# Designs tried in a protein design run: peptides against a protein of PDB entry 4IGA. Part 106

Target 1, 116 residues: chain A of PDB entry 4IGA
Amino acid sequence: KRVLIVDDAAFMRMMLKDIITKAGYEVAGEATNGREAVEKYKELKPDIVTMDITMPEMNGIDAIKEIMKIDPNAKIIVCSAMGQQAMVIEAIKAGAKDFIVKPFQPSRVVEALNKV

## One batch from the design tools (peptide; made by RFdiffusion4, then SolubleMPNN)

Design b1_p27_6_s2 (from b1_p27_6, 13 letters changed)
Fold by OpenDDE base, seed 5:
Structure b1_p27_6_s2 (fold): chain B 116 residues (1-116), chain A 27 residues (1-27)
Amino acid sequence: as target 1 above (116 residues)
Amino acid sequence: SLVDELLKAVEEGDEEKIKKLVEELRY
């Protein structure tokens, strides 16, 4: 499966890329904000998306909503430092299939990838 | 699924169940 990594932090994208590839997945591409995420989703048609929430241009919640309009079957895993209950609920309502709070263990990401 | 259970709990307004499921989901 191919994964689109969305995070405005380069080091976080690097970390996720490492985890994803070591877990046997392919990185479809990267996006640095929600707007780019939507564009890349259309372009790359990834199987899975890892989605940050706090990003410039467009936040992750809005990106989830837009991607779900494009593909109601999109498999989006949120990875965010903002793990408040309200945020988790909002992300899940938007269509996310999982929510991982930063900082995370690599195994948690792998579990999410395998589960969605 | 855990996600479906959470959505249901939210719809039902079951705050304790929401808290539990959110914790199970995010960690």
Scores: peptide ipSAE 0.571, ipTM 0.931, DockQ to the pose 0.882
Fold by OpenDDE base, seed 4:
Structure b1_p27_6_s2 (fold): chain B 116 residues (1-116), chain A 27 residues (1-27)
Amino acid sequence: as target 1 above (116 residues)
Amino acid sequence: SLVDELLKAVEEGDEEKIKKLVEELRY
């Protein structure tokens, strides 16, 4: 399966890429903000998206909503430092299939990838 | 799944269950 990695932090994208590839998944591409994520989703049609929340231009919640308009069956895993109850609820209501709080263990990401 | 259960709890307005499930997702 192919994964689109969305995070404004280069280091985080690198970390996720390592985890994803070692778990046997393919990286479809990368996006650095929510607007770019929506564009890349249309272009690449990935099987799974890992989505940051706090990003410039467009945040992850809005990106989830826009992607869900494009593909109601999108498989989006949130990976965010914003682990507040309200944020988790907001992401799930928007359409997220999982929510991983930073900092995370690689096994948690793999678990999410395997379940969505 | 925890996420499915959380979505359901949110729809039902079960505050205690929401709190519990969010906590489980965080750890």
Scores: peptide ipSAE 0.567, ipTM 0.930, DockQ to the pose 0.620
Fold by OpenDDE base, seed 3:
Structure b1_p27_6_s2 (fold): chain B 116 residues (1-116), chain A 27 residues (1-27)
Amino acid sequence: as target 1 above (116 residues)
Amino acid sequence: SLVDELLKAVEEGDEEKIKKLVEELRY
């Protein structure tokens, strides 16, 4: 399966890329903000998306909503430092299938990838 | 699913259940 990695931090994208590839998944591409994420989703048609929340231009919640309009069956895993209950609920309401709090262990990401 | 249960709990306004399900989802 192919994964689109969305995060404004280059080091985080690199970390996720390493985890994803070692787990046997393919990286479809990367996005650095929510607007780019929506664009890349349309272009690449990934099987799974890892989505940051706090990003410039367009945040992850809005990106989830836009992607869900394009593809109601999108498989989006949120990876965020903002693990508050309200944020989790908001992400799930928007359409996310999982929510991972930063900092995370690689195994948690792999579990999420395998379950969606 | 856990996600579906959470959405239902939110709809019902069950704060204790929401808290529990969010915790289960995060970890």
Scores: peptide ipSAE 0.567, ipTM 0.931, DockQ to the pose 0.829
Fold by OpenDDE base, seed 1:
Structure b1_p27_6_s2 (fold): chain B 116 residues (1-116), chain A 27 residues (1-27)
Amino acid sequence: as target 1 above (116 residues)
Amino acid sequence: SLVDELLKAVEEGDEEKIKKLVEELRY
């Protein structure tokens, strides 16, 4: 399966790329904000998306909503430092299939990839 | 699923169940 990695932090994208690749998944591409995420989803048609929340241009919640309009069957895993209850609920209501709080263990990401 | 249970709890306004399910989901 192919994964689109969305995060404004280069360090985080690199970390996720390592985890995803070692878990046997392919990295379809990367996006640095929500607007880019939507465009990359259209272009690459990935099987799974890892989505940050706090990003410039367009935040992760809005990106989830836009991707779900494009593909109601999109498999989006949120990966965010913003782990507040309200944010988790908002992301799930928007269409996310999982929510991982930063900092995280690599095994948690692998679990999410395998379950969606 | 855990996500479905959370959505249901939110719909029902069960604050205690929401809190529990959110904690189970994010960790």
Scores: peptide ipSAE 0.576, ipTM 0.932, DockQ to the pose 0.876

Design b1_p27_6_s3 (from b1_p27_6, 8 letters changed)
Fold by OpenDDE base, seed 2:
Structure b1_p27_6_s3 (fold): chain B 116 residues (1-116), chain A 27 residues (1-27)
Amino acid sequence: as target 1 above (116 residues)
Amino acid sequence: SLEEELLEAVEKGDEEKIKELVEKLRY
């Protein structure tokens, strides 16, 4: 399966890429904000998306909503810091399949990838 | 509420509880 990694932090994208690749998944691509995430989703048609929430240009919640309009069956795993509590609920309402809190263990990400 | 419980679980980093509650809250 192919994974689109969405996070504005380069180090986080690198970390997720390592985890995803080591777990036997393919990295379809990367996005650094929500707008780019939507564009990349259309272009790459990934099987799974790891989605940050707090990003410039477009936040992860809005990106989830837009991706779900494109593909109601999108498999989106949120990987985010605590931030604002309301964002947790909004992510789930928007269609996220899981919510992984940063900092996370690699095994948690792998588990989520395998589950969705 | 389930939502409040999820927020508490997230705050505590209780991943097992998060998974459980997300499943319950999903459509």
Scores: peptide ipSAE 0.446, ipTM 0.880, DockQ to the pose 0.099
Fold by OpenDDE base, seed 4:
Structure b1_p27_6_s3 (fold): chain B 116 residues (1-116), chain A 27 residues (1-27)
Amino acid sequence: as target 1 above (116 residues)
Amino acid sequence: SLEEELLEAVEKGDEEKIKELVEKLRY
C-alpha cells in the first residue's frame, strides 16, 4: 500500500517515512501543508494518509474535509501533538480513522497503518 | 461523554484508551 505523508515538519516527515518504509509500505509522496495534501491526494491517489493538524496555509482538519470530498473512502490517520487535544473530535468528525499522539512509538504508527 | 473521555485520554497520552474511544466515536 502507498502512503501520503502530511506534516509541516521535515524531521517528522523523515521519521514517518522511515517507519512506513521499514514496515513494508511505499511512500507515495509528501505534503507540507493542508493545501498541498489535498493536491497530492488527488494526483497520487494514495491508499493511506498520515495527517498532521497544525500546518500553514490549510490545517489538517480542513485538509481531511477536502480529501473526503475527493474520496469519501479515504483512509486518514491523524498524528497530533498534545497541544491539539481540542481538534481531536473535529478530526474524527471530519472522517479520520485513527488518532496518534505525538510523540509516538513507531509500533503505534505501524499498528494504525495495518488497521485502517 | 465519550468525547470528553477521548479528550482526557489524549491529554494523558493513553493510546489504548484513545484507540478504544476513536472506534466508538468513528462516524
Scores: peptide ipSAE 0.446, ipTM 0.881, DockQ to the pose 0.101
Fold by OpenDDE base, seed 1:
Structure b1_p27_6_s3 (fold): chain B 116 residues (1-116), chain A 27 residues (1-27)
Amino acid sequence: as target 1 above (116 residues)
Amino acid sequence: SLEEELLEAVEKGDEEKIKELVEKLRY
């Protein structure tokens, strides 16, 4: 399966890429904000999306909403810091299939990828 | 509420509870 990684932090994208690839998944691409996420989803048609919430230009919740308009069956896993806990509910309402708290264990990400 | 429980679970970093509650709250 192919995964689109969405996070404004280069370090986090690198970390997720390592986890995803070591788990046997393919990285479809990367996005650094919500607008790019929507565009990349259309372009790449990934099987799974890992989505940050707090991003410039367009936040992850809005990106989830837009992606779900494109593909109501999108498989989006949110990865977000604990300080953004209030956004968890909104992300789930928007259509997220899982929520992973940063910092996370690699196994947690792999588990989420396998489940969605 | 389930939403409040999820927020609490996130605050505590309780991943097992998060997973459980996300399943219950999925629309």
Scores: peptide ipSAE 0.472, ipTM 0.888, DockQ to the pose 0.100
Fold by OpenDDE base, seed 3:
Structure b1_p27_6_s3 (fold): chain B 116 residues (1-116), chain A 27 residues (1-27)
Amino acid sequence: as target 1 above (116 residues)
Amino acid sequence: SLEEELLEAVEKGDEEKIKELVEKLRY
């Protein structure tokens, strides 16, 4: 399966890319904000999305909503820092399939990828 | 509420509880 990685932090995208590829998944592409995430989803039609929440241009909650309009069956896994915990409810209501707290264990990401 | 419990689970970093509550809240 192919995964779109969405995070404004280059180091986080790199970390997720490493985890995803070592787990046997393919990286479809990367996005650095919510607008780019929506555009890349349309272009790449990934099987799974890992979604950051706090990003410039467009946040992850709005990106989830827009992606779900495009594809109601989208499989989106949210990755969020503890300081962003209040946004978990909004993410789930928007259609996210899972919520992973940063910093995370690689096994937690792999488990989420395998489940969705 | 389930939403309140989820916020508490996130605060505590209780991954198993998070998974459980996400499933309950997801329609």
Scores: peptide ipSAE 0.457, ipTM 0.884, DockQ to the pose 0.101

Design b1_p27_6_s4 (from b1_p27_6, 9 letters changed)
Fold by OpenDDE base, seed 4:
Structure b1_p27_6_s4 (fold): chain B 116 residues (1-116), chain A 27 residues (1-27)
Amino acid sequence: as target 1 above (116 residues)
Amino acid sequence: SLAEELLEAVEAGDEEKVAELVEKLRY
């Protein structure tokens, strides 16, 4: 399966790329904000998306909503430092299938990838 | 899934279950 990695932090994208590839998944591409994420989703048609929340241009919640408009069956895993209950609920309501709080264990990401 | 269960708990207004599922989901 192919994964689109969305995070404004280059460090995080690199970390996720390492985890994803070691787990046997392919990286479809990367996005640095929510707007780019929507564009890349249309272009690449990934199987799975890892989505940050706090990003410039467009936040992750809005990106989830836009992706769900173009593909109601999108498989989005949120990966965010914003682990407040309200944020988790908002992300799931928007259409996310999972929510991972930073900092995380690599196994948690792999678990999420395998379940969606 | 945990996500689906969370949505159901939110819709039901079960605050205790919501808190439980959020904790279970995010870690």
Scores: peptide ipSAE 0.586, ipTM 0.935, DockQ to the pose 0.879
Fold by OpenDDE base, seed 3:
Structure b1_p27_6_s4 (fold): chain B 116 residues (1-116), chain A 27 residues (1-27)
Amino acid sequence: as target 1 above (116 residues)
Amino acid sequence: SLAEELLEAVEAGDEEKVAELVEKLRY
């Protein structure tokens, strides 16, 4: 399966790329904000998306909503430092399948990838 | 799925169940 990695932090994208590839998945591409995420989703048609929330230009919640309009079957895993109950609910309402709070263990990401 | 169960709990206004499911989903 191919994964689109969305995070404004280069370090986080690098970390996720390492986890994803070691788990046997392919990285379809990367995006640095929500607008780019929507564009890359259209372009790459990934199987899975890892989505940050707090990003410039367009936040992750809005990006999820836009991607779901494009593909109602999109498989989106949120990875965010914002782990408040309200944020989790908002992300799931938007269409996310899972929510991972930062900082996370690599095994948690792998579990989410395998289950989505 | 946990996500679907969470949405159902939110719609039902079951605050205790929502809290439980959010915790299960995060970890």
Scores: peptide ipSAE 0.592, ipTM 0.937, DockQ to the pose 0.842
Fold by OpenDDE base, seed 5:
Structure b1_p27_6_s4 (fold): chain B 116 residues (1-116), chain A 27 residues (1-27)
Amino acid sequence: as target 1 above (116 residues)
Amino acid sequence: SLAEELLEAVEAGDEEKVAELVEKLRY
């Protein structure tokens, strides 16, 4: 399966790339904000998306909503420092399949990848 | 899935279950 990594932090994208590839998945590409994420989803047609929430241009919640319009079967895993209950609910309501709070263990990301 | 169960709990207005499922989901 191919994964689109969405996070405004270069280090976080690098870390996720390492986890994803070591787990046997392919990295389809990267996006640095929600608008780019939507564009890359259309272009790359990834199987899975890892999605940050707090990003410039377009936040992760809005990006989830836009991607779900494109593909109602999109598999989106949120990875965010914003782990408040309300945010988790909002992300799941938007269409996310999982929510991982930063900082996280690599095994948690792998579990999410395997289950979505 | 936990996500589906969370949505059901939210729709049911079960605040205790919502809190429980959020904890299970995010960690």
Scores: peptide ipSAE 0.594, ipTM 0.937, DockQ to the pose 0.898
Fold by OpenDDE base, seed 1:
Structure b1_p27_6_s4 (fold): chain B 116 residues (1-116), chain A 27 residues (1-27)
Amino acid sequence: as target 1 above (116 residues)
Amino acid sequence: SLAEELLEAVEAGDEEKVAELVEKLRY
C-alpha cells in the first residue's frame, strides 16, 4: 500500500518515511501543509494518509474534511502532538480512522497502518 | 473499530466511555 505523509516538520516526515518503508509500505509522496495534502491526495491517490494537525496554511482537521469530500473512503491516520481528548474527538468526527499521539513508538504507527 | 466506538460514545453522551476510548485509541 502507498502512504501520503503530511507534516510541516521535515524531520517528522523523514521519521515516518523510515517507519513506513521498514514496515513494507511505499511512500506515495509528502505534503507540508493541509492545502498541499488535499492537492497531493488528488494527484497521488494514496491508499493511506498520515496527517499532522498543527500546520500552516491549512490545519490537519480541515485537510481531513476536504479529503473526505474527495474520497469518503479515505484512510487517514492522525499523527499529532495535540493529544487532547477534544482534538481526538474532532479528528475522528472529521473522518480519521486512527489517532496517534506524538511522541510515538514506531510499532504504534505500524499497527495503525496494518489496521486502517 | 475504536474510532467507530468513540463516535457512538460521543453521540450517546457517555463521557466516561469517551474518555476510555480516547485513551485506547491514541496509544
Scores: peptide ipSAE 0.607, ipTM 0.940, DockQ to the pose 0.877

Design b1_p27_7_s1 (from b1_p27_7, 13 letters changed)
Fold by OpenDDE base, seed 3:
Formats: C-alpha cells, structure tokens, sequence
Structure b1_p27_7_s1 (fold): chain B 116 residues (1-116), chain A 27 residues (1-27)
C-alpha cells in the first residue's frame, strides 16, 4: 500500500517516512499543507493518508473534508499534537479513520496503517 | 450518527491515553 504523508514539519515527515517504509509500506509522496494534500491526493491516488491538523494555508480538518469529497472511501489517519476530545470528534466527523496524538511510538502508527 | 462518532472518539481517546502512559513509563 502507498501512503501520502501530510505535515508542515520536515522532521515529522522524515519520522513518518522512516516508520512507514520500515513497516513495508511505500511512500506515495509528501505534502506540507492542506491544499497541497488535496492536490497530491488527486495526483497520486494513495491508499492511505497520514494527516497533520495544524498547518498553514489549509488545516488538516479542512483537508480531510476536501479529500472525502474526492474519495468517500479515503483512509485518513490523523497524527496531531492536538489530542483534545473536541479535536478528535471533529476529525472523525470529517471522515478520519484513526487519530494518533504526538508524541507517539512507531508501533502505534504501524497498527493504524494495518487497521485502515 | 453523532452517537457513533462520540463512541469512536471515546475509544480513540482511551487508546491515546494508554499510549501516552506507556511512553511515560518507558522514559
């Protein structure tokens, strides 16, 4: 399966890329904001998306909503430092399949990838 | 439904709390 990694932080994208590749998944591409995420989803047609919430240009919640309009079967895993109940509810309402809080163990990401 | 979303959110919150606790115990 191919994964699109969405995070404005280069370090976080590198970390996720390492976890994803070591778990036997392919990285389809990377995006640094929600607008780029929507564009890359259309272009790359990934099997899974890892999605940050706090990003410039377009936040992760809005990006999830736009991706779900394109593909109602999109498999989106949120990875965010914002683990509040309200944010988790908003992400699930938008269409996310999972929500991982930062910081996280690599095993948590691998489990999420395998479940979606 | 909103009830289903709230139930899923509660499960994820619990899982995330357990994950954070494990990380704290390993530090």
Amino acid sequence: as target 1 above (116 residues)
Amino acid sequence: SMEEIEEKAKKLLKENEEEQKKMEEEE
Scores: peptide ipSAE 0.517, ipTM 0.877, DockQ to the pose 0.861
Fold by OpenDDE base, seed 4:
Structure b1_p27_7_s1 (fold): chain B 116 residues (1-116), chain A 27 residues (1-27)
Amino acid sequence: as target 1 above (116 residues)
Amino acid sequence: SMEEIEEKAKKLLKENEEEQKKMEEEE
């Protein structure tokens, strides 16, 4: 399966890329904000998306909503430092399949990838 | 439904709390 990695932090994208690759998944591409995420989703048609929330241009919640309009079957895993109940609810409401709070262990990401 | 979303969110919150606890134990 191919994964689109969305995070404004280069370090986080690198970390996720390592985890995803070591887990036997392919990295379809990267996006640095929600707008790029939507564009890359259209372009790359990934199987899974890892989605940050707090990003410039377009936040992750809005990106989830836009991606879900494109593909109601999109498999989106949120990875965010904002683990508040309200944010988790909002992400699930938007269509996310999972929500991982930063910081996280690689195993948590792998588990999420395998479950979607 | 919103009820289902809230229930799923509660499960994820619990899972994330357990994950954070596990990380703290490894530090």
Scores: peptide ipSAE 0.529, ipTM 0.881, DockQ to the pose 0.965
Fold by OpenDDE base, seed 1:
Structure b1_p27_7_s1 (fold): chain B 116 residues (1-116), chain A 27 residues (1-27)
Amino acid sequence: as target 1 above (116 residues)
Amino acid sequence: SMEEIEEKAKKLLKENEEEQKKMEEEE
C-alpha cells in the first residue's frame, strides 16, 4: 500500500517516512499543508493518508473534508499534538479512520496502517 | 450518527491515553 504523508514539520515527515518504510509500506509522496495534501491526493491517488491538523494555509480538518469529497473511501489517519476530545470528534466527523496523538511510538502508527 | 462518532472518539481517546502512559513508563 502507498501512503501520503501530510505534516508541516520536516522532522515529522522524516520520522513517519522511516516508520512507514520499515513497516513495508511505500511512501507515495509528502505534503506540507492542507491545500498541498488535497492536490497530492488527486495526483498520487494514495491508499492511505497520514494527516497533521495544525498546518498553515489549510488545516488538517478542512483537508480531510476536501479529500473525502474526492474519495469517500479515503483512509485517513490523523497524527496530531491536539488530542483533546473535541478535536478527535471533529476529525472522526470529517471522515478520519484513526487519530494518533503526538508524541507516539512507531508501533502505534504501524497498527493504524494495518487496521484502516 | 453522532452517537457512533462519539463512541469511536471515546475509544480512540482511551487508546491514546494508554499509549502515552506506556511511553512515560519507558522513560
Scores: peptide ipSAE 0.514, ipTM 0.876, DockQ to the pose 0.859
Fold by OpenDDE base, seed 5:
Order: sequence, then C-alpha cells, then structure tokens
Structure b1_p27_7_s1 (fold): chain B 116 residues (1-116), chain A 27 residues (1-27)
Amino acid sequence: as target 1 above (116 residues)
Amino acid sequence: SMEEIEEKAKKLLKENEEEQKKMEEEE
C-alpha cells in the first residue's frame, strides 16, 4: 500500500517515512499543509493518508473533509499533538479512521496502518 | 450516528492514554 504523509514539520515527515518504509509500505509522497494534501491526494491517489491537524494554509480537519468529498473511501490516520476529546470527535466526524497522539511509538503507527 | 462517533472517540482516547503511559514508563 502507498501512503501520503501530511505534516508541516520536516522532522515528523522524516520520522513517519522511516516508520512506514520499515513496515513494508511505500511512501506515495509528502504534503506540508492541507491544501497541498488535497492536491497530492488527487495526483497520487494514495491508499492511506497520515494527517497532521495543525498546519498553515489549511488545517488537517478541513483537508480530511475535502479528501472525503473526493474519495468517500479514503483511509486517513490523524497524527496530532492535540489529543483532546473534542478534536478526536471532530476528526472522526470529518471521516478519519484513526487518531494518534504525538509523541507516539512506531508500533502505534504500524498498527494503525494495518487496521485501515 | 453521533453515539457511534463518541464511542469510537472514547476508544481512541483510551488507547492513546495507554500509549502515552507506556512511553512515560520507558523514560
């Protein structure tokens, strides 16, 4: 399966890329904000998306909503430092399949990838 | 439904709390 990595932090994208590739998945591409994520989703048609929430230009919740309009079957895993109940509910309402709180262990990401 | 979303959210919150606890114990 191919994964689109969405995070404004280069370090986080590098970390996720390492985890994803070591787990036997392919990295389809990267996006640094929600607008770019929507564009890359259309272009690359990834099987899975890892989605940050706090990003410039367009936040992760809005990006999820736009991706779900394009593909109602999109498999989106949120990775965010904002783990409060309201944010988790909002992400699930938008269409996210999972929500991982930062910081996380690699095994948590791999488990999420395998479940979607 | 909203109830299903809340139930899923509750499950994820618990899972994330357990994950954070494990990380803290390893430090």
Scores: peptide ipSAE 0.530, ipTM 0.881, DockQ to the pose 0.860

Design b1_p27_7_s2 (from b1_p27_7, 10 letters changed)
Fold by OpenDDE base, seed 2:
Structure b1_p27_7_s2 (fold): chain B 116 residues (1-116), chain A 27 residues (1-27)
Amino acid sequence: as target 1 above (116 residues)
Amino acid sequence: SMEEILEKAKKILEENEEEFKRMLEEL
């Protein structure tokens, strides 16, 4: 399966790319904000998306909503430092399948990838 | 007592966690 990685932090994208690749998944591409995420989703048609929340241009919640309009079956895993209960609820309401709080263990990401 | 305060706090935190779980289940 192919994964689109969305995070404004280059280091985080690199970390996720390493985890995803080592887990046997393919990286479809990367996006640095929610607007790019929506565009890349249309272009690349990934099987899974890892989505940050706090990003410039467009935040992750809005990106989730827009992607879900494009593909109601989108498999989106949130990966964010914003692990508040309210934020988790909002992400799930928007259509996210899982919510991983930063910092995280690689195994947690792999588990999420395997379950969506 | 301090022990009573800590126990009360623990119960509140546990209750809040269960409430959060219920909220997620309802989505």
Scores: peptide ipSAE 0.195, ipTM 0.725, DockQ to the pose 0.038
Fold by OpenDDE base, seed 3:
Structure b1_p27_7_s2 (fold): chain B 116 residues (1-116), chain A 27 residues (1-27)
Amino acid sequence: as target 1 above (116 residues)
Amino acid sequence: SMEEILEKAKKILEENEEEFKRMLEEL
């Protein structure tokens, strides 16, 4: 399966890329904001998306909503430092399948990838 | 439904809490 990695932080994208590839998944591509994420989803048609929330241009919640309009079957895993109950609820309402709080163990990401 | 959303969110929050506990145990 191919994964689109969405995060404004280059370091976080590198970390997720390492985890994803070591777990036997392919990286479809990367996006640095929500607008780019929507564009890349259309272009790459990934199987899974890892989605940050706090990003410039377009935040992760809005990106989830836009991707779900394109593909109601999209598999989106949120990875965010904003782990508040209200944020988790909003992400699930938008269509996310899982929500991982930063910092996280690699195993948590792998389990999420395998489950969606 | 809102009930389904809340149930899913609850499960995710519980899993994240357990993940945090595991991380603490490894320190």
Scores: peptide ipSAE 0.449, ipTM 0.855, DockQ to the pose 0.945
Fold by OpenDDE base, seed 1:
Structure b1_p27_7_s2 (fold): chain B 116 residues (1-116), chain A 27 residues (1-27)
Amino acid sequence: as target 1 above (116 residues)
Amino acid sequence: SMEEILEKAKKILEENEEEFKRMLEEL
C-alpha cells in the first residue's frame, strides 16, 4: 500500500517515512500543508494518508473534508499533539479513520496503518 | 534508570491514547 505523508515539519515527515518504509509500505509522496495534501491526493491517489492537524497556519481538518469529497473511501490517519482532543474529535467527524498522538512510537504508527 | 523512565513514559502515552480512542467510540 502507498502512503501520502502530510506534515509541515520536515523532521516529522522524515521520521514517518522511515517508519512507513521499514513496515513494508511505500511512500507515495509528501505534502507540507492542507492545500498541497489535497493536490497530492488527486495526483498520487494514495491508499492511506497520514495528516497532521496541529499545523499553526492551516487546519488539517479542511484538508480532510476536501479529500473526503474527492474520495469518500479515503483512509486518513490523523496525527495530533497532546491536549488536542477537540481537534481529533472534529477530524474524526470530518472522516478520519484513526488517530495517532504525538509523540508516538513506531509500533503505534504501524498498528494504525494495518487497521485502516 | 533513564531507560526505565522512558519505557514508563511510552507506556503511559500509549495507554492514554487507547483510553481516548475508547471515549471516541462511546460518542
Scores: peptide ipSAE 0.018, ipTM 0.433, DockQ to the pose 0.040
Fold by OpenDDE base, seed 5:
Structure b1_p27_7_s2 (fold): chain B 116 residues (1-116), chain A 27 residues (1-27)
Amino acid sequence: as target 1 above (116 residues)
Amino acid sequence: SMEEILEKAKKILEENEEEFKRMLEEL
């Protein structure tokens, strides 16, 4: 399966890329904000998306909503430092399949990838 | 439904809490 990695932080994208590739998945591409995420989703048609919430231009919640309009079957895993109950609820309402809180163990990401 | 969303959110929150606990135990 191919994964689109969405995070404004280069370090986080690098970390997720390492985890994803070591787990046997392919990295379809990267996006640095929600607008780019929507564009890359259309272009690359990934099987899975890892989605940050706090990003410039367009936040992760709005990006999830836009991707779900394009593909109601999109498999989106949120990865965010904002693990509050309200944020988790909003992400799930938007269409996310999982919500991983930063910091996290690689195994948590791999488990999420395998479940979606 | 909202009920289903809340149930899913609850499970995710519980998993995240267990994840945090595991990380603390490794320190």
Scores: peptide ipSAE 0.495, ipTM 0.872, DockQ to the pose 0.852

